# Peptides against a protein of PDB entry 7PB4: the designs that were tried, part 125

Target 1, 105 residues: chain A of PDB entry 7PB4
Amino acid sequence: KMLNIKEYKEKLLSTLGEFLEDHFPLPDRSVKKKKKNIQESSVNLITLHEMLEILINRLFDVPHDPYVKISDSFWPPYVELLLRNGIALRHPEDPTRIRLEAFHQ
Target 2, 218 residues: chain B of PDB entry 7PB4
Amino acid sequence: DALQMAVGYFEKGPIKASQNKDKTLEKHLKTVENVAWKNGLASEEIDILLNIALSGKFGNAVNTRILKCMIPATVISEDSVVKAVSWLCVGKCSGSTKVLFYRWLVAMFDFIDRKEQINLLYGFFFASLQDDALCPYVCHLLYLLTKKENVKPFRVRKLLDLQAKMGMQPHLQALLSLYKFFAPALISVSLPVRKKIYFKNSENLWKTALLAVKQRNR

## One batch from the design tools (peptide; made by RFdiffusion4, then SolubleMPNN)

Design b2_p9_5_s2 (from b2_p9_5, 5 letters changed)
Fold by OpenDDE base, seed 2:
Structure b2_p9_5_s2 (fold): chain B 105 residues (1-105), chain C 218 residues (1-218), chain A 9 residues (1-9)
Amino acid sequence: as target 1 above (105 residues)
Amino acid sequence: as target 2 above (218 residues)
Amino acid sequence: SVQLHLELL
């Protein structure tokens, strides 16, 4: 049972990877480091594929609390895309936490 | 410079616990508005102020006024637009601000210095077609952005499904006609040959300002 | 299905 879930997860993620890369790529933020000393920590944004992988992993690893905290690595357009399409839901009491919905039905 | 002081106020917030915060805010808003409508704003000023208008740092009335005066002197940086789209997705701005942003983006489209990164946002704009309030303006934006490479079977299905739900909207018909032009094999449905493409006049708010910008850059 | 959500993407 767990193996079939992992295989299904991997197959799902692999099939999604190309589609997500082609249609929802990260914009090239050539953050020209203009030397102004405000260490705006260049937060490395993760791909939509990586974001989905995190959400799926959390659902399987911690099914009783399947919520992931939105980090600065989560590009806001990706979060909005997942929420708008019903792929993810916000925690009812903590809007900084989201879960994968597609597997809770 | 009065403009630099105004931009600095919005960026850094009020320096002093001024007893008259509202009067100071209004003074700086009027400074930005006056410069923007007379001369336009530098790309750097637009970068700062556009993000402020969408960040939810100020109230909706202030954000709306800032966004209405995002008029370039010469160009708008593509990076400013990418950042702005990110702020829209954070959900700290009102629905009316989102609509105004898309109207602004369509109106100012020709003044954006580059389109390469904006074209990468195509999928995100397309996903926003499901919002009934945004749909007319997003269709217009997509009409400006769409290349042959963007016309995919799944997007055609989504547009046809949206048309089935909303009816034959002029803005949807315009976008579908463009899709049919690029990929006639994907759209078997006979589209009415409309002699004129009609989008909502999003540019009307900036019409005079845009004419002035075009005259200064000739 | 996840596939339906993905076709919605």
Scores: peptide ipSAE 0.056, ipTM 0.861, DockQ to the pose 0.045
Fold by OpenDDE base, seed 4:
Structure b2_p9_5_s2 (fold): chain B 105 residues (1-105), chain C 218 residues (1-218), chain A 9 residues (1-9)
Amino acid sequence: as target 1 above (105 residues)
Amino acid sequence: as target 2 above (218 residues)
Amino acid sequence: SVQLHLELL
């Protein structure tokens, strides 16, 4: 059963990876390199794939508290996409924490 | 100048708890409004003020007024739009502000300097179609953005499902017609041949200002 | 299931 869950996780992540890169890529911030004064938030944004991987890992590693804290590396459009499509849920008491929703219920 | 002082006020925020906060805010807001409607704003000023309007730093009334005066002198930076979409997703702005932003984005679309990064946001805009309040304006935006490469089977299914839920809305029919133009094999359903594409008049708020911008940049 | 997730995305 656990092996089947890990294999399912890997298959899910691999299948989602290409789709997410093609249809939900990060915006290229490279254009603003020239104008010194705009505090480009030097925050490295993670991919949607990496975000999902974090959420899935948390669900498996800490099933009793499957919530991940939203960091500055979480691009807000990705968070909104996951929440809007029911892929993730906000913690009822802490809106800065999200969990993967169990689709298999 | 007065505009730089006003922009600086909104950017840095009110320094001290002065008793005259509201009067000072109103003075600076009127300065921005007056310059924007007369001359338009520089791309840098729009970049700053658009983020402020969507960040939730000020109240909804102030944010609405700022957003209504996001009129370019020449161009809007694509980066400003990308950042704005990020702020919309943070959830600190009202539903009315979101609607106003999409109306603004459609109205100002031709004044955005580049479309490359905005085209990458296609999926995010498409995901917003399920919001009944946004749907008419998002359909209009997608109508402007859609390329052949964006017309995928899964998006066709989503649009048809949305049509089944909402009925044959003019804005949805316009987008579906464009999809059928790019990928006729994906849309077997007979679409009514509408000679006139109809979107809600998103640009009406800025009609006079847009004419003035076009005249100055001729 | 995966396809449903992809369709929800």
Scores: peptide ipSAE 0.051, ipTM 0.859, DockQ to the pose 0.045
Fold by OpenDDE base, seed 5:
Structure b2_p9_5_s2 (fold): chain B 105 residues (1-105), chain C 218 residues (1-218), chain A 9 residues (1-9)
Amino acid sequence: as target 1 above (105 residues)
Amino acid sequence: as target 2 above (218 residues)
Amino acid sequence: SVQLHLELL
């Protein structure tokens, strides 16, 4: 049972990977930030694939509290994309937490 | 100068000690408005003020006024637009501000220095078609951005489903016609040959300012 | 289905 879930997860993530990279890539931040000392905290943004992996892992590892706290590494367009398409839901009492919505088959 | 002081005020926020916060804010806002409409703003000033307008740092009335005066002297940085789209997704701005932003983005599209990173946002803009208030302006933006590589079967299906739901909207019909041009095999439906592409005139708010910008850069 | 979510993406 656990092996089938891991294999299904890996297959899901692998199938999504190419599609997400092609259609929802991160913006290239390589635009030469001229050295103005604005500590824009260069928070390293994670890919949509990595974000989904975190959400899936949380759902499987902690099914009774499947919510992930939105970090500064979560690119806001990705969060909005997941929420708008019903892939993720906000916690009703804490808008800083999101969960993967169960893919109702 | 007065503009730098005004931009600095919006960037740093109101200093606690000013008894007359509203008068100071209005003074700086009028300074930005005056310079923007007369001369346009530098790319750096637009970068700062655009993010402020969308961050929710100020009230909706102030944010709306700032966004309305995001008129370039020469160019808008693509990076400013990418950052702005990020702020739109944070949900701290009103629905009316989002509509105004897309109208602004369409109106100012030719003044954006590069399009490579904006083209990477294609999927995010396409997802915004589901918002009835945004849909007319997003269709116009997508009409400007769409390349052959963006025309995928799943996007065609979504557009046809949207047409089935909303009816034959002129802006949706314009985008579908472009999709059919790039990928005729994906769109079996006979689209009426509309001789005139019709989008809502998003430029009306900036028409005079855009004419002045084009004259200065000629 | 995963496909529906992919199509919604």
Scores: peptide ipSAE 0.055, ipTM 0.862, DockQ to the pose 0.046
Fold by OpenDDE base, seed 3:
Structure b2_p9_5_s2 (fold): chain B 105 residues (1-105), chain C 218 residues (1-218), chain A 9 residues (1-9)
Amino acid sequence: as target 1 above (105 residues)
Amino acid sequence: as target 2 above (218 residues)
Amino acid sequence: SVQLHLELL
């Protein structure tokens, strides 16, 4: 049972990852224009695939507290995309925490 | 200069100690407005002020006024637009500010220096079609951005579903016609041959300013 | 299904 869930999870993540990378890629921040003073927040943004992986892992690993804290690595458009489409939900008392919505209904 | 002081005020925020915070704010806002409408703003000034307007640092009235004066002297940096879209998604701006931003983005589209990164945001703009208040402006933006590579079966389905829900809206028909042009096999529905694509361009808040920008850059 | 969720995107 657990193996089938892991395999299903991996297949789900792989299929989602390809689709999300094609249709919702990260903006290329690589424009290292040399101008000194903009503290380009050196925050490494994660892919939407990686974000979903974190959310799915949290749901499986800690089902009683399936919420993930939104970090600076979470690109706001991705967070909004997940929330708008009902893929994720905000914690009712802490808007900085989100969980994956259980697709199993 | 007065503009640098005004931009610096918005960037750094109000110093706590001024009893006349509102008068100081109004003075700096008027300075930005006057320069923007007269000469346009530098790309760097737009980068700073656009992010401020969308960050929720100030009240909706101030943010609206700042956004209305985001008129370029020459070009708008694509990076500023990408950052702006990020701020829109943080949810600290009003619905009216979001509408105004999309109107601004359509109006200023030709003045954006590059389109490569904006094209990567296609999916995010497309997702905003579900917002009834944004839909007309998002359709116009998507009409400007859409390439053959963006025309996918799932997006066609979403547009047709949206048409079924809201009816045959001119802005939606314009976008569907473009989709049919790129991928005729995906759209079996007979679209009325509209001779003229009518996005209600009539009341562009920036029409006079944009004419002036085009004249200065000729 | 995953496909339905992708279609909702």
Scores: peptide ipSAE 0.051, ipTM 0.858, DockQ to the pose 0.042

Design b2_p9_5_s3 (from b2_p9_5, 4 letters changed)
Fold by OpenDDE base, seed 1:
Structure b2_p9_5_s3 (fold): chain B 105 residues (1-105), chain C 218 residues (1-218), chain A 9 residues (1-9)
Amino acid sequence: as target 1 above (105 residues)
Amino acid sequence: as target 2 above (218 residues)
Amino acid sequence: SVEIYLELL
């Protein structure tokens, strides 16, 4: 059972990876480092694939509290994409936490 | 410069000492409005003010007024648009502000310096089609952005599903017709031959300003 | 199915 879940997870993530990279890439933050010293804290954004991996892992690792806290690495358009398409849900009491929605079997 | 002081006020927020916060805010807002409608704003000023309007830092009335005066002197940076889309997704702006932003984006589309990064946002704009308030303006935006590479089977299905739900909307038909042009094999459905593509006139709010910008940059 | 997930995306 656990092996099948891991294999299913890996297959799901692998199949999604190419699609997500093609259709939902991160915008190139190649802002030319012109030396204006504004420490815009270059928050390292994760890919949509990595975000989904985190959500899937949390669902499997902690099924009784499958919520992930939205970090600064979560690009807001990705969060909105997941929520709008019903792929993720916000915690009813804490809008900073999201979970993977159970795939409609 | 009065404009720099006004932009600095919105960026840094009110300096603690002003007893008359509302009068100061109104003064700076009028300064921005007057310059924007008369001369347009620099790309840097638009970058700052657009993010402020969408960040939820100020009330909806102020944000709406700021967004209405996002008129370029020359160009808008695509980076400003990418940042703006991020702010829209944070959920700190009103639904009316989102609609106004998409109207603005369509109206100002030709003044955006580059389209490469905006084209990468295609999927996010497409996902916004399900919002009934946004759908007409998003269809228009997608009509401007769509390349052959964006026309995929899953997007065709989603558009047909939206058509089944919403009926034969002129803006949706326009987008479907473009999809059929790029990928005729994906759209077997007979589309009514509309001789004229009709989108909601997003430019109406900025018509006079856009004419002035085009005249100044000729 | 992965396809449904891709269709939801």
Scores: peptide ipSAE 0.059, ipTM 0.854, DockQ to the pose 0.045; fails the geometry check
Fold by OpenDDE base, seed 5:
Structure b2_p9_5_s3 (fold): chain B 105 residues (1-105), chain C 218 residues (1-218), chain A 9 residues (1-9)
Amino acid sequence: as target 1 above (105 residues)
Amino acid sequence: as target 2 above (218 residues)
Amino acid sequence: SVEIYLELL
């Protein structure tokens, strides 16, 4: 049973990888850092694939508290995309936490 | 410069606990408005002020006034637009500000220096079609952005489902007609041959300013 | 299913 879940997870993530890269890529941050000293916190944004992997892992590893805290590495458009499509839900009491919605239809 | 002081006020916030915070804010806001409508703003000024308007740093009335005066002197940086879309998704701005932003984006579309990064946001804009308040303006934006490579079966299904829910909306029909042009095999439904593409006139708020910008850049 | 994610994305 656990092996089948891991294999299913890996297959799901692998199948989504190309689709997510093609249709929801990160913006190219190759904007020439003109040396303006504003610490635009060079927060390394993660891919949508990596974000989904984190959410899926949390659901499997901690099913009783499947929520992930939104970090600065979470690109806001990705968070909004997941929420708008019902792929993720916000914690009812903590809007900084999101979980994967189990599409057990 | 009065404009630099005004932009600096919005960026850094009030340095001193001035007893008359509201009068100082109004003075700087009027300075930005006056310059923007007369001469337009530099790309750097738009970069700063656009992010401020969408970040939720100020109240909705102030943010709305700032966004209404995001008129370029010459060009808008695509990076400013990408950053703005990010702020829009953080949810610190009102629904009315979101609508105003999409109206602004459509109205100013030709003044954006590059479209490469904006085209990468296609999927995010498409996901906003389900918002009934945004849908007319998002359809117009997507009509401007859509390339053949963006026309996918899943997006066609979503548009047809949206049409089934909302009915035959002129803005949705315009986008579907473009999709049918790029991929006729994906849209078996006979679309009425509309001779005129009809979108809500998003640029009406900036019509006079846009004419002035076009005249200065001739 | 993968299809649901692909339809929602």
Scores: peptide ipSAE 0.059, ipTM 0.864, DockQ to the pose 0.046
Fold by OpenDDE base, seed 3:
Structure b2_p9_5_s3 (fold): chain B 105 residues (1-105), chain C 218 residues (1-218), chain A 9 residues (1-9)
Amino acid sequence: as target 1 above (105 residues)
Amino acid sequence: as target 2 above (218 residues)
Amino acid sequence: SVEIYLELL
């Protein structure tokens, strides 16, 4: 039984999720609601798990253009972590785009 | 206030048409330096200036000078450190600025108001151990941050692999000794009982300033 | 394996 690539993906993401939440959590935004007009850009940061899910999904859904555009929801430490460990690669011509490195060759 | 004008200059950036951009920059930089070394900076001023120093808005020489004068009057906000780590990861600062930041973070560690969010960054600091230039300072930082909950089998393996690669460095041995203290079952290797944990007191660029801060806050 | 990703992190 070929364990459906989807099931393996889900299991991988699930197991990574717990590990990533424990070891690479988002910093709690101390939303001290003090009123001053600093447009703290209310950009909702996504978890490292969600970021990896996006990258994995893009690789499977669009294998010919597996690059994801870095949004403001991508916490810079997470991007750096993925790039530094070779989990992700920057697009050679567009540093704002990253892809998951296919470890499965 | 001269300091407020200087901070405002760095925050807002140079107004367009000043022919003497460099003279104005130097004037404001000297103002910040003078206040920082004499009295320290308020937490809000450090928040603004630290982010500026790491954002790549100015050249490396300016960023280095700003970072060297990030001396608190009382405390440093933990939020400033979290933001700073984010800026380090954007890649707009030099390697020398990164080294200086970790040196600063170790030097100023006791003046950071809280550690809860910094402790959440443990994994990111740990990932920076592979940078040979950062490794000594990151080991020292991790030694200050490490709790029993941070000592995991995968981190032990990474530290042992790093020790195999770079040899028995005093800073790695210090961190490994702490790991062994928290989780003796994970570290079977006999660590030499070093009586003195020598993180090289890299002559703390801020030693005199920190003594003055401690005296003012007594 | 998940272990490879965990080893890379």
Scores: peptide ipSAE 0.056, ipTM 0.854, DockQ to the pose 0.044
Fold by OpenDDE base, seed 4:
Structure b2_p9_5_s3 (fold): chain B 105 residues (1-105), chain C 218 residues (1-218), chain A 9 residues (1-9)
Amino acid sequence: as target 1 above (105 residues)
Amino acid sequence: as target 2 above (218 residues)
Amino acid sequence: SVEIYLELL
């Protein structure tokens, strides 16, 4: 039975969701609206779950170019976590692009 | 004041292509160093300068000197540490800067105003244990951060696997002993009863400054 | 297995 790759994806994301929320939550940036020049980049950071979902979706939607451009919504510690654990790989020519690696094993 | 001008220089960058760029930079750097070691820096000054040191805006020598003088007058903002960890991961700082940051974080740990957000970074710090250069300092940081709720089966397995790879390192044994204290059922292996916990002395760089900070805040 | 990914995380 070909486990529907979509069902496997959904199950994987669902199971990872709780784990990632418990163990890798975003720090609560209390945006103290202090008025002055701290360019607290009002960039809405995405969760690690959402980041993985983007990477998985790109792999399925565009398997010949499975790379996602790192946006300002990508929290740098999450990018580093994925790269260090071999879950993601940087593009060899463009360090601003990453792909999901672990699903190719 | 001279410190505000120096901080403003690092924040805004050099305004004009003046022929004396290096002399101006050195003057401002010495101003920051002198104030930091004598009086400490305000939390706002540390917030600005710590981000600059880790952003890659200046060369490694300058960044190292800035980071070495991140000495608080009173407290360090937790938000500054969270931002700093983000910059550390952007990859614009050297490996030596990363090591120095973790040494600084351990040395200054008691001066951080809150720990709630730093505790949320536990998983990230734990993932950094695989870096051989960082491992001794990360173990010390985790020893300070670890609560019972952080001791999970998967983390125990990772620590035991790391011990199998690296051998019975004193810093790793210290962390494992703490894990066994919180969750004895998860660690079936007999750990040697070490009476003394030995971490690399990260504080040595700031020992005199830390004593002075503690005296001023009494 | 999902467990392998959880072990890598």
Scores: peptide ipSAE 0.062, ipTM 0.863, DockQ to the pose 0.044

